# Designs tried in a protein design run: peptides against a protein of PDB entry 7BBL. Part 22

Target 1, 86 residues: chain A of PDB entry 7BBL
Amino acid sequence: IAQESLESQEQRARAALRERYLRSLLAMVGHQVSFTLHEGVRVAAHFGATDLDVANFYVSQLQTPIGVQAEALLRCSDIISYTFKP

## One batch from the design tools (peptide)

Design b1_p23_1_s4 (made by RFdiffusion4, then SolubleMPNN; from b1_p23_1, 9 letters changed)
Fold by OpenDDE base, seed 4:
Structure b1_p23_1_s4 (fold): chain B 86 residues (1-86), chain A 23 residues (1-23)
Amino acid sequence: as target 1 above (86 residues)
Amino acid sequence: SRYVDLSRLSLEELLALVDELEA
């Protein structure tokens, strides 16, 4: 039996992860999301929009340990993980 | 705008958009 190449398997895996990620983005619209940033910093904000090219999140009501920002940009590179209730 | 408003997109549309951007 011919086995699928490792490269092909990896591509399928990446595609699945990408779909999962994008589904989460759609699901977070209109909800408060809890973000874990570097050094254990945790913030909460409402998702507004995303920049699929630069990978930025436009959020509102960003609650940080040192204050609240009405509007803010979160770079995906700044985000370690996030959780929310759909 | 460089931003994508996900409130008006389906998964299918979003996937298509991403594929277009990556092409």
Scores: peptide ipSAE 0.169, ipTM 0.722, DockQ to the pose 0.672
Fold by OpenDDE base, seed 5:
Structure b1_p23_1_s4 (fold): chain B 86 residues (1-86), chain A 23 residues (1-23)
Amino acid sequence: as target 1 above (86 residues)
Amino acid sequence: SRYVDLSRLSLEELLALVDELEA
């Protein structure tokens, strides 16, 4: 009984993380998501779609510190983290 | 299109699309 190579283990780990991530994207569809942006800025918006290659979020009803934006694009480079309640 | 509407996709389809985009 031989152990798989480190590279193979890493490959499986990456695949598992990717599946988990994509499942989370599907789960957040139609829900309000709380985004933490740079400089401690927090916004909330309803998730609509993504640009899968760059993981940008297309959202609606974006609640910002200064008001609501009907439609918005949140760039992946702007986002530190996000949470939502399924 | 510029974006993918996830409301139209299953996980399997989403995984396939991601693989396609990265190929």
Scores: peptide ipSAE 0.164, ipTM 0.716, DockQ to the pose 0.733
Fold by OpenDDE base, seed 2:
Structure b1_p23_1_s4 (fold): chain B 86 residues (1-86), chain A 23 residues (1-23)
Amino acid sequence: as target 1 above (86 residues)
Amino acid sequence: SRYVDLSRLSLEELLALVDELEA
């Protein structure tokens, strides 16, 4: 049996990571998500929607160090990590 | 820009949308 090429294996690995990411987006709907941003800033918000290329997050009830914003957009590039309770 | 309501999509549907954009 011929072994899968390294390129194919890497492709599958990338696809798996992407699926995990997208699955997490679906799972966080309806839950408060904690985001770690640059400069050690941490915020919490309810995840609502994303654009088609999953580059921007539309969130609600964004809790920031300076107050709560009812609705906001978070750029994926500004987010270092996030956690939530499914 | 257009936004996607993730509360109304399955993983399969979301993956399909992303694949179409990246193709």
Scores: peptide ipSAE 0.170, ipTM 0.721, DockQ to the pose 0.713
Fold by OpenDDE base, seed 1:
Structure b1_p23_1_s4 (fold): chain B 86 residues (1-86), chain A 23 residues (1-23)
Amino acid sequence: as target 1 above (86 residues)
Amino acid sequence: SRYVDLSRLSLEELLALVDELEA
């Protein structure tokens, strides 16, 4: 019986994860998102746009420990996790 | 790099753009 290779299965799995990720990004639009960054830093912001090449987040109303920034750039490499209410 | 406003895209459009960039 012909069966799908492990590599093909992994490719499908990666594709599924990618879709899930992108769906989450779309769901974030218009909502305040809480980001956990390195070294225990936590911020909140409204998600606006992204750089698809390097997955940078362009956000607004960024609440930082020292105040609120109207607009800011968050690098995904600096983000450990994020939560939001869809 | 390509800047994308996600507020104006459907999932299908977004997936298409990503596929193009990764091709």
Scores: peptide ipSAE 0.166, ipTM 0.716, DockQ to the pose 0.802

Design b1_p23_2 (made by RFdiffusion4)
Fold by OpenDDE base, seed 4:
Formats: sequence, structure tokens, C-alpha cells
Structure b1_p23_2 (fold): chain B 86 residues (1-86), chain A 23 residues (1-23)
Amino acid sequence: as target 1 above (86 residues)
Amino acid sequence: SILSHETLEKQAKEMVAEKHAAE
């Protein structure tokens, strides 16, 4: 019996995670999202758009510990995790 | 490229429709 290579298995796993990620982005439309950033910083913002190539988040009404930003860009590298209510 | 609310909403609706068709 031919066994799938480790590389192929890993590729399928990454594809599955990517699909799950994309589905979550679609579900964010019209919702406020809570983002966990580095150093335990947590912010909330309304989802506006995303760049799937770079995974940038374009958001509005970003609530930070020091104030609110009307418009903001969150880079993928800045985000540890996110949650929202569908 | 950037996907806006409009684009994402459209894709979400299409995804839901496809899911229902598969069921």
C-alpha cells in the first residue's frame, strides 16, 4: 500500500487550515472582532476588509488601551489571535 | 489584493449556496 509522503500530508493540513481561516474571514463581515496582539494587548474593531495575500486586516473604530482610531491597518505579524460573535 | 465587505459578503452567500446544494 502506497503511503502518502510527509510533505503531502503537511500540504493538505495547511490547505485545510487555510480554508478554515478564509471561512472565518467571511463570517467576520459586519461584526466587531476582538484581536489579541503582542505583549497581551487586546483591541476591538469592526472588520472592513482583508488582503488575503499578506493577511492584512483593514478595520474601523479600533479600540485600544489608549484610545480609539477611526481607521487602522493590522498586519498579520501583529496578530496572535482573534475572536468574534457570529 | 484587498477583499472588501461587498466582495466577502458575495463570496459568503455563494459558499452557503454551494453547501446547501451539496447536502
Scores: peptide ipSAE 0.031, ipTM 0.493, DockQ to the pose 0.032
Fold by OpenDDE base, seed 3:
Structure b1_p23_2 (fold): chain B 86 residues (1-86), chain A 23 residues (1-23)
Amino acid sequence: as target 1 above (86 residues)
Amino acid sequence: SILSHETLEKQAKEMVAEKHAAE
């Protein structure tokens, strides 16, 4: 019986995760998103754009504990999770 | 590269169309 290699299985898994991520980005267009950052920091902002190459979020009206920033860039490496209402 | 609202909206519509065609 032919079996798929472990490497092939891992590639499929990565592709599935990437697809789920992209679908999430499409769904958040035009919505306010809540971001959970490190050290328990939570912020909210409107999604503007993303860079697939460097994994950055370009957002507007970023609400932080110390005030509102009109435009900001969030690195995906700084984001633990995000939620929004579709 | 950057994916803007316009690009993402276009891709979303295409994704929906592909899903419906596959059903």
Scores: peptide ipSAE 0.031, ipTM 0.499, DockQ to the pose 0.034
Fold by OpenDDE base, seed 2:
Structure b1_p23_2 (fold): chain B 86 residues (1-86), chain A 23 residues (1-23)
Amino acid sequence: as target 1 above (86 residues)
Amino acid sequence: SILSHETLEKQAKEMVAEKHAAE
C-alpha cells in the first residue's frame, strides 16, 4: 500500500474542516445564533444567508448592546466564534 | 455566491436524506 503524502493528508484535513463548517451553517438554519466579536462583544441574531466566497453573515434581528438592528451584515473577519442551540 | 436561508434549508434536508440512504 502506498503511503499518502503529507500534502494529501493536509488537503483531506482542510476538506474535513470545511465540511464541518458548512454543516454548522446548515444546522443553524432557523435558529438564533450568538456571535462573539472582538473586545468581548457578544451579539445574537437570526441567520439569513452567508456568502461562501467572502464568508459574510447576513442576519436579521441583530441584538447589540445599543439596540436591535432589523437587518445586518457581519464580516467573518470580525467574528471570533459563534454558537447556537441545535 | 450567497446561500440563502431557503437554499440552506433545502440542502439540509437533502443531506439528511443522503445520510439515511448511506446507512
Scores: peptide ipSAE 0.037, ipTM 0.494, DockQ to the pose 0.033
Fold by OpenDDE base, seed 1:
Structure b1_p23_2 (fold): chain B 86 residues (1-86), chain A 23 residues (1-23)
Amino acid sequence: as target 1 above (86 residues)
Amino acid sequence: SILSHETLEKQAKEMVAEKHAAE
């Protein structure tokens, strides 16, 4: 019986996670997204673009606890989670 | 590379057209 290598299994797992991530980006198009950042900071913004190389979210109308930013950059490393209503 | 809002919109429309569910 042929067995898939551990490396192959890991590759498929990573691919599945990436696919899920990209599908979530597709689903959030046209929606305001709520982001949970570190230190309990919560913000809402409109999705503009993502840079897969740098792992950044380019957003607009970012509502922060201290005000609204017309345009902003959120690094993926800054984001704990995000939610939106499809 | 950057995936723009416009690009994602196109992809989303294709996904809907293919009736694929999001993961």
Scores: peptide ipSAE 0.034, ipTM 0.512, DockQ to the pose 0.034

Design b1_p23_2_s1 (made by RFdiffusion4, then SolubleMPNN; from b1_p23_2, 12 letters changed)
Fold by OpenDDE base, seed 4:
Structure b1_p23_2_s1 (fold): chain B 86 residues (1-86), chain A 23 residues (1-23)
Amino acid sequence: as target 1 above (86 residues)
Amino acid sequence: MILTDEQLQRQARELVAQALAAA
């Protein structure tokens, strides 16, 4: 019987993770999100929206180690991962 | 935990690079 190649399996896995990412952008609107940035920095903020290319995250009530910023823009390139309660 | 698309792409590139280096 035919077996799916390792490369094909990896492609499917990446596609699934990307779909999950895209769906999360809709699901987390209005929710507080915990963002993990580079160098181990973690911040929390209420997610508003992204631009069409998902290059920037528009957030509010950004909690950083040195204070809270009412409105902020997080560059996607600065973000590694995030978690939230749907 | 959700990875950004950019981070996912980075991981993919790194895995390829690692496999190539190990060959």
Scores: peptide ipSAE 0.503, ipTM 0.830, DockQ to the pose 0.210
Fold by OpenDDE base, seed 5:
Structure b1_p23_2_s1 (fold): chain B 86 residues (1-86), chain A 23 residues (1-23)
Amino acid sequence: as target 1 above (86 residues)
Amino acid sequence: MILTDEQLQRQARELVAQALAAA
Protein backbone atom coordinates (compact mmCIF):
# COMPACT_ATOMS: atom_id res chain seq x y z
CA ILE B 1 0.00 0.00 0.00
CA ALA B 2 1.20 3.47 -0.85
CA GLN B 3 2.18 5.86 1.92
CA GLU B 4 0.93 9.40 1.79
CA SER B 5 3.44 12.23 1.83
CA LEU B 6 4.42 14.07 4.99
CA GLU B 7 2.75 17.17 3.57
CA SER B 8 -0.47 15.24 3.08
CA GLN B 9 -0.31 13.91 6.63
CA GLU B 10 0.25 17.42 7.98
CA GLN B 11 -2.64 18.72 5.91
CA ARG B 12 -4.95 16.07 7.34
CA ALA B 13 -3.75 16.81 10.86
CA ARG B 14 -4.43 20.53 10.41
CA ALA B 15 -7.83 19.75 8.95
CA ALA B 16 -8.64 17.57 11.96
CA LEU B 17 -7.59 20.31 14.38
CA ARG B 18 -9.69 22.84 12.48
CA GLU B 19 -12.68 20.53 12.63
CA ARG B 20 -12.14 20.14 16.37
CA TYR B 21 -12.04 23.92 16.70
CA LEU B 22 -15.24 24.42 14.74
CA ARG B 23 -17.07 21.73 16.67
CA SER B 24 -15.92 23.27 19.94
CA LEU B 25 -17.67 26.50 18.99
CA LEU B 26 -20.93 24.60 19.14
CA ALA B 27 -20.06 22.57 22.22
CA MET B 28 -19.06 25.63 24.26
CA VAL B 29 -22.42 27.39 24.00
CA GLY B 30 -23.58 28.20 27.50
CA HIS B 31 -20.43 26.90 29.16
CA GLN B 32 -17.76 28.70 31.09
CA VAL B 33 -14.56 28.79 29.09
CA SER B 34 -11.02 29.58 30.12
CA PHE B 35 -9.36 31.68 27.44
CA THR B 36 -5.65 32.11 27.05
CA LEU B 37 -4.83 35.45 25.48
CA HIS B 38 -1.54 36.89 24.37
CA GLU B 39 1.21 37.59 26.90
CA GLY B 40 -0.05 34.78 29.09
CA VAL B 41 -3.23 36.58 30.11
CA ARG B 42 -5.99 34.22 31.10
CA VAL B 43 -9.66 35.09 31.43
CA ALA B 44 -12.79 33.10 32.08
CA ALA B 45 -16.20 33.74 30.57
CA HIS B 46 -19.43 32.11 29.56
CA PHE B 47 -19.40 31.54 25.84
CA GLY B 48 -22.40 32.76 23.89
CA ALA B 49 -21.56 32.69 20.23
CA THR B 50 -19.28 33.86 17.46
CA ASP B 51 -20.15 35.92 14.43
CA LEU B 52 -20.43 34.28 11.03
CA ASP B 53 -16.77 34.60 10.12
CA VAL B 54 -15.62 33.74 13.66
CA ALA B 55 -13.92 37.11 14.00
CA ASN B 56 -15.48 37.81 17.38
CA PHE B 57 -16.45 35.79 20.44
CA TYR B 58 -19.49 37.05 22.31
CA VAL B 59 -19.22 36.16 25.98
CA SER B 60 -20.77 37.00 29.33
CA GLN B 61 -19.44 37.24 32.88
CA LEU B 62 -15.94 37.87 31.64
CA GLN B 63 -13.52 37.54 34.53
CA THR B 64 -10.43 39.60 33.81
CA PRO B 65 -7.46 40.51 36.00
CA ILE B 66 -9.09 43.91 36.60
CA GLY B 67 -12.66 42.82 37.17
CA VAL B 68 -15.78 41.25 35.72
CA GLN B 69 -17.62 42.44 32.64
CA ALA B 70 -21.23 41.37 32.30
CA GLU B 71 -21.06 41.33 28.52
CA ALA B 72 -17.97 41.40 26.37
CA LEU B 73 -16.60 40.81 22.92
CA LEU B 74 -13.31 38.98 22.46
CA ARG B 75 -11.59 39.33 19.13
CA CYS B 76 -10.48 35.98 17.77
CA SER B 77 -7.10 37.57 17.13
CA ASP B 78 -6.78 38.18 20.88
CA ILE B 79 -7.24 34.51 21.69
CA ILE B 80 -4.56 31.86 21.46
CA SER B 81 -6.41 28.94 22.99
CA TYR B 82 -9.17 27.93 25.35
CA THR B 83 -10.36 25.06 27.51
CA PHE B 84 -13.77 24.07 28.78
CA LYS B 85 -15.68 21.20 30.30
CA PRO B 86 -18.34 19.87 27.91
CA MET A 1 -6.96 22.77 24.95
CA ILE A 2 -8.19 24.10 21.63
CA LEU A 3 -6.30 26.48 19.37
CA THR A 4 -8.21 28.97 17.27
CA ASP A 5 -8.19 28.65 13.51
CA GLU A 6 -6.09 31.79 13.33
CA GLN A 7 -3.49 30.22 15.60
CA LEU A 8 -3.47 27.03 13.58
CA GLN A 9 -2.86 29.06 10.45
CA ARG A 10 -0.15 31.04 12.16
CA GLN A 11 1.63 27.91 13.29
CA ALA A 12 1.46 26.47 9.80
CA ARG A 13 3.03 29.61 8.35
CA GLU A 14 5.76 29.58 10.97
CA LEU A 15 6.63 25.97 10.25
CA VAL A 16 6.94 26.71 6.55
CA ALA A 17 9.08 29.75 7.24
CA GLN A 18 11.36 27.75 9.52
CA ALA A 19 11.74 25.01 6.95
CA LEU A 20 12.71 27.54 4.29
CA ALA A 21 15.19 29.22 6.60
CA ALA A 22 16.81 25.89 7.42
CA ALA A 23 17.21 24.88 3.77
Scores: peptide ipSAE 0.504, ipTM 0.830, DockQ to the pose 0.229
Fold by OpenDDE base, seed 1:
Structure b1_p23_2_s1 (fold): chain B 86 residues (1-86), chain A 23 residues (1-23)
Amino acid sequence: as target 1 above (86 residues)
Amino acid sequence: MILTDEQLQRQARELVAQALAAA
C-alpha cells in the first residue's frame, strides 16, 4: 500500500490519454471531424479509417482553404489534435 | 479535444527535457 510515485502517476495518465485516443478512432468513424494540424492549419473531414500502424488517416470530404477533396490521406504526424461529436 | 498518440509522446519528451534543463 505504498504511495504511488509521481512517475507512476504520470505513466497512468499517459496510458489513459492513449486509450482515449484509440477509442476515438472507433467512435469517430463516419463522423465529421475537425483536425488541427501544425502551423495553426485547421481542416474538417469525415473520418473513414486508419492503417494498422495508425500512421495514416483515410478521410472523405476534406475541407481545406483551397477547396474540398472527395477523398484524402492525412498523415498522423501532421495532426496535433482533433474534435468531433459522437 | 483529443491528442494523437504521436503528439502525446512528443509532449512527454519535451516535459522531460524541460525538467532536466531546469534542474
Scores: peptide ipSAE 0.502, ipTM 0.829, DockQ to the pose 0.212
Fold by OpenDDE base, seed 3:
Structure b1_p23_2_s1 (fold): chain B 86 residues (1-86), chain A 23 residues (1-23)
Amino acid sequence: as target 1 above (86 residues)
Amino acid sequence: MILTDEQLQRQARELVAQALAAA
């Protein structure tokens, strides 16, 4: 039986992670999310939606060290990762 | 913890670059 190559395994893993990301965009709607930004910055906000290109995250109740912003825009390029409770 | 697609793609590119440099 032919063994799956390491490259193939890596490709499947990446595909799975991408799928997880895309599905999370739906699951996060209406939930508070903890975002990890560059330079170790972390913020929490309620996820609303993204634009069609998933370039921007529209959030509300953005918690920052200097206060809460009712509505805000987080650029995807600023975000490294995030966590939330489904 | 969920990585954005952009970050995932960045990691992938870096791995490929490393492989090419090592060849």
Scores: peptide ipSAE 0.503, ipTM 0.829, DockQ to the pose 0.204

Design b1_p23_2_s2 (made by RFdiffusion4, then SolubleMPNN; from b1_p23_2, 13 letters changed)
Fold by OpenDDE base, seed 4:
Structure b1_p23_2_s2 (fold): chain B 86 residues (1-86), chain A 23 residues (1-23)
Amino acid sequence: as target 1 above (86 residues)
Amino acid sequence: MILTDEQLQAQARAIVAAALAAQ
């Protein structure tokens, strides 16, 4: 069995992580999500949807250190990671 | 924990940059 190259393994790992990301967007609809932003900022919000290019997150009940916003837009560039309970 | 596609791309760029700097 030809051993798969390290490069090929990395390509598969990246593809799997991207698929996981895309699937998570569907799974998060209507759920509260904890977002980790830059500079150690953490917020919680209900996930609604993304735009067509998945560059922006439309959320509701955004909990920030300074209050709650009923509706908000989170830019993908602001987000490092997120977690949620399915 | 889920990383955004943008973060995955940033990590990939960082790995490439580190490999180039090590030459």
Scores: peptide ipSAE 0.423, ipTM 0.794, DockQ to the pose 0.177
Fold by OpenDDE base, seed 5:
Structure b1_p23_2_s2 (fold): chain B 86 residues (1-86), chain A 23 residues (1-23)
Amino acid sequence: as target 1 above (86 residues)
Amino acid sequence: MILTDEQLQAQARAIVAAALAAQ
C-alpha cells in the first residue's frame, strides 16, 4: 500500500477544513456570531458578509467589552474562532 | 466552533503531526 505522503495527508486535511470554513461563512449570514479574538477577547455581532480577498468580516451590532458599535469591520487575522446557531 | 483559515492550517499540521507520532 503506497503510504500517502504526509504532504498529501495535510493537503486533504486542509481541503476538508477549508470547505467547512467556507460553508460556515455562508451559513452565518444574518446570524449573531460569537467571536473569540486574541488575548481572550470575546465579542458578539450580527454577521453581514466577508470579503475573502481582503480578509474582512462586515458585521453589525458589535458587542465589545467597552460598548456596542452599530457597524464594524473585523479582520480575519484578529479572529481565532467563532460559533453561531444556524 | 469554527476556526479561521489561519487556525485551520495550524490544525491540519497538528493532525498530521499527531498521526505521525502515533505510528
Scores: peptide ipSAE 0.239, ipTM 0.679, DockQ to the pose 0.549
Fold by OpenDDE base, seed 2:
Structure b1_p23_2_s2 (fold): chain B 86 residues (1-86), chain A 23 residues (1-23)
Amino acid sequence: as target 1 above (86 residues)
Amino acid sequence: MILTDEQLQAQARAIVAAALAAQ
């Protein structure tokens, strides 16, 4: 049995995580999402869409420590991770 | 918990850099 190389296994794992990310973008539409940003900042917002290259997240009802922003743009570079209820 | 593509790429780069430093 040809054992898959470690590099190939890592590539498949990365590809699976990327697919999970891309599928989550579709699943989040219209849902409230909890975003973890840099420096321990956490915000909640309703996910609307991303731009074509997934550089920006368009959200609504962004809950911040200083209040709620009706519409906002979150840069992908600002986001570490997120969670949502499907 | 979902990591962004950018975070996944950053992690991949960090792993490669660590592997090169360990040679």
Scores: peptide ipSAE 0.472, ipTM 0.817, DockQ to the pose 0.208
Fold by OpenDDE base, seed 1:
Structure b1_p23_2_s2 (fold): chain B 86 residues (1-86), chain A 23 residues (1-23)
Amino acid sequence: as target 1 above (86 residues)
Amino acid sequence: MILTDEQLQAQARAIVAAALAAQ
């Protein structure tokens, strides 16, 4: 049995992580999400939608260190990671 | 915890750059 190449394994791992990311965007709809931004900034917001092409996150009730925004746009470039309860 | 695709790609680029710099 030919062992799968390391490159093939890495490709599958990257594909799986990408799929997990995309599926998480669907699962987040209507949920409060905790976003970790650069410089240790953390915000919480209700996830509404995303524009996958532009990598924008449309959120509501954004809790920031300086107050709450009813509606906001988060750019993917601002976000390191996020967590939510599905 | 979910990393964005952009962060994943940035990490991949950083690994490649580090590998090239180590040659």
Scores: peptide ipSAE 0.262, ipTM 0.693, DockQ to the pose 0.169

Design b1_p23_2_s3 (made by RFdiffusion4, then SolubleMPNN; from b1_p23_2, 13 letters changed)
Fold by OpenDDE base, seed 2:
Structure b1_p23_2_s3 (fold): chain B 86 residues (1-86), chain A 23 residues (1-23)
Amino acid sequence: as target 1 above (86 residues)
Amino acid sequence: MILTDEQLQAQARAIVAARLAAA
């Protein structure tokens, strides 16, 4: 039996993780999410929507170190990870 | 903890590498 190529294995791994990611986006709608950003910055915000192609996060009530921003756009490149209670 | 697309790509590569090392 021929072994699956490395590229195929990576693709399957990525697809599985992508599914988890997409399900998390659905689950976090309307919830407060904690975002871990670069350089040790952590913010909390209510999730509104994402651009699934670009993975931008459209949020509200963004709690930053300098205050609360009513509405904001978080770029995917700024985000390390996020967590929330479903 | 959930990773973004950029992180997912990196993690996918890491998972494959780990599987090879464990084989």
Scores: peptide ipSAE 0.050, ipTM 0.575, DockQ to the pose 0.603
Fold by OpenDDE base, seed 3:
Structure b1_p23_2_s3 (fold): chain B 86 residues (1-86), chain A 23 residues (1-23)
Amino acid sequence: as target 1 above (86 residues)
Amino acid sequence: MILTDEQLQAQARAIVAARLAAA
């Protein structure tokens, strides 16, 4: 039996996580999402859409410490993680 | 908790590394 290479194992891991990510994007459309940003900043916003290749998050009703922004774009590079309730 | 794509890549590498360490 051929031993699966480390590269193949990593590919499977990446694929599984990527699928989870993509399914989460579908599930969160229209829902309020909590975004964890760098430096301990946390914001909440309604998810609108994302461009899958660039990974910009188009959101509405962005709650910030200084108020609510009607519409905003969050860059993927600014986001550490997010949570939401389906 | 859902991670961004770049975080996912890092996690995938960490998972494989952990498997090697446990073997």
Scores: peptide ipSAE 0.034, ipTM 0.543, DockQ to the pose 0.573
Fold by OpenDDE base, seed 5:
Structure b1_p23_2_s3 (fold): chain B 86 residues (1-86), chain A 23 residues (1-23)
Amino acid sequence: as target 1 above (86 residues)
Amino acid sequence: MILTDEQLQAQARAIVAARLAAA
């Protein structure tokens, strides 16, 4: 059996991480999530949905340094990391 | 800490690179 190529190894790694990511999204539904954005900006919001093509996060009750936004869209490119409590 | 899909792709590449370096 031929040794698995580097590209194939990366593909398997991505697939495993993708599954973990998707399961995490399901677990976040209805829960408050803490997002860390660029330049030290931190916000909290309830997860609603995500656009799998662009990885946009559709959230509600977004708590920002300047106030609360009832409904908002967070761009994946703006997010450094996020955490939540199941 | 949860990583975005974009970050996950980068992490996957890093994991494979680390495996090669350890071999």
Scores: peptide ipSAE 0.059, ipTM 0.563, DockQ to the pose 0.602
Fold by OpenDDE base, seed 1:
Structure b1_p23_2_s3 (fold): chain B 86 residues (1-86), chain A 23 residues (1-23)
Amino acid sequence: as target 1 above (86 residues)
Amino acid sequence: MILTDEQLQAQARAIVAARLAAA
């Protein structure tokens, strides 16, 4: 049996990560999410919605180091990772 | 910890590379 190609392995890895990502978006609704941004900056906010194509995060009650913003847009490029408790 | 959509490609490549190195 021929070993799976590197491209196929990468495709499966991407698919699995994408599914995990998408499921996390569904699961974070109604929860406070901690976002890790560049330079070690961490913010907390409630998830509202996302633009899946652009990967923008529409959030509320964004707690930043300089204050709380009622509504905000977090760009995917600004975010390293996020976590929350379902 | 959940990775953002923009990091998926890089992470996928890293996973594949790690698997190759371990083989």
Scores: peptide ipSAE 0.045, ipTM 0.530, DockQ to the pose 0.586

Design b1_p23_2_s4 (made by RFdiffusion4, then SolubleMPNN; from b1_p23_2, 13 letters changed)
Fold by OpenDDE base, seed 3:
Structure b1_p23_2_s4 (fold): chain B 86 residues (1-86), chain A 23 residues (1-23)
Amino acid sequence: as target 1 above (86 residues)
Amino acid sequence: MILTDEQLQAQARAIVAARRAAA
């Protein structure tokens, strides 16, 4: 019985998670999203677009403790997780 | 809760690493 290689398993795992991510991006379009950043910082913003490769989030109406930023860029490296209501 | 692709890929790598260690 042929067993799937570790390389194949890894590729499937990566692909599955990537698909989940991409689906979330599609669902986020036009919605307000709550982003959890490092150091416990949480911000809310309307999702506009992303760089699919780098996962930079282009958002609008970014709500921060010091006010609202009309347009902003959230880098993937700054984001831990996010939530939204479809 | 949804993790970023970067976080998800890190998770995937951790899973694979665990599998390799157990093999």
Scores: peptide ipSAE 0.219, ipTM 0.729, DockQ to the pose 0.386
Fold by OpenDDE base, seed 2:
Structure b1_p23_2_s4 (fold): chain B 86 residues (1-86), chain A 23 residues (1-23)
Amino acid sequence: as target 1 above (86 residues)
Amino acid sequence: MILTDEQLQAQARAIVAARRAAA
């Protein structure tokens, strides 16, 4: 039995992580999400949509330390992680 | 907790690097 190559293992690992990410995006629709941003900033917002390729997060009712933004765009580069309850 | 795609790709790269080092 041929052992799976490192390249194949890498591809599977990346694919599995991507699948988890994409599934989370679908599950987020219509839910409030807590985003952890850089520099210790944490915000909450209702998830609207995302650009699957660019990973931009289009949100509403973004609760920031200085107020609420009705509609906003969160750039992928600004986000570390997020949590939500489906 | 879910990481963004960017973070996940970084994590994947780290995993790959670790596997190569262990091989």
Scores: peptide ipSAE 0.226, ipTM 0.729, DockQ to the pose 0.391
Fold by OpenDDE base, seed 5:
Structure b1_p23_2_s4 (fold): chain B 86 residues (1-86), chain A 23 residues (1-23)
Amino acid sequence: as target 1 above (86 residues)
Amino acid sequence: MILTDEQLQAQARAIVAARRAAA
């Protein structure tokens, strides 16, 4: 049989990582999450849900350096990483 | 530390690119 191409290997790897990511989203529902954004900005918020089509996080009690927003949207493209306590 | 899907996808691309370059 033919060897799997590098492109196919990438596809499988991406799919596996996406599944893991989605599981993490389920785990963080209702928890306060610390987000590391670009340019050294850090915020904390309670995770509600995501809109995967538009790549947004729907959060509440968003704590930013300049204040707190009861409800807000965080764009995934602005986020580098995040942490939370299960 | 958890990376977003976008960051994870970027990592996957980088890994494959490195493999291709080394081949």
Scores: peptide ipSAE 0.229, ipTM 0.735, DockQ to the pose 0.435
Fold by OpenDDE base, seed 1:
Structure b1_p23_2_s4 (fold): chain B 86 residues (1-86), chain A 23 residues (1-23)
Amino acid sequence: as target 1 above (86 residues)
Amino acid sequence: MILTDEQLQAQARAIVAARRAAA
């Protein structure tokens, strides 16, 4: 009954969360997504793709408080959360 | 509501760190 190490628990937790995240990205393709950014900023955009390594979100028709940007790159570090209709 | 990978990874680390500190 060797108890799982804390390191192993972390690995499993991270793996599970990453899988869930990646699946959400796949589900977002072609949908308008509402992004919650830092400092309460919220934007909406059509999700195109991500660069998993660089942690970039490639979106179109980004609706910001300032205006609409046809194409935009959102950094993962700028995003807190997002929501969309599957 | 879905958190980004960065946020999720941070939460995972925080949880494990808390468990480690409590042990």
Scores: peptide ipSAE 0.226, ipTM 0.733, DockQ to the pose 0.372

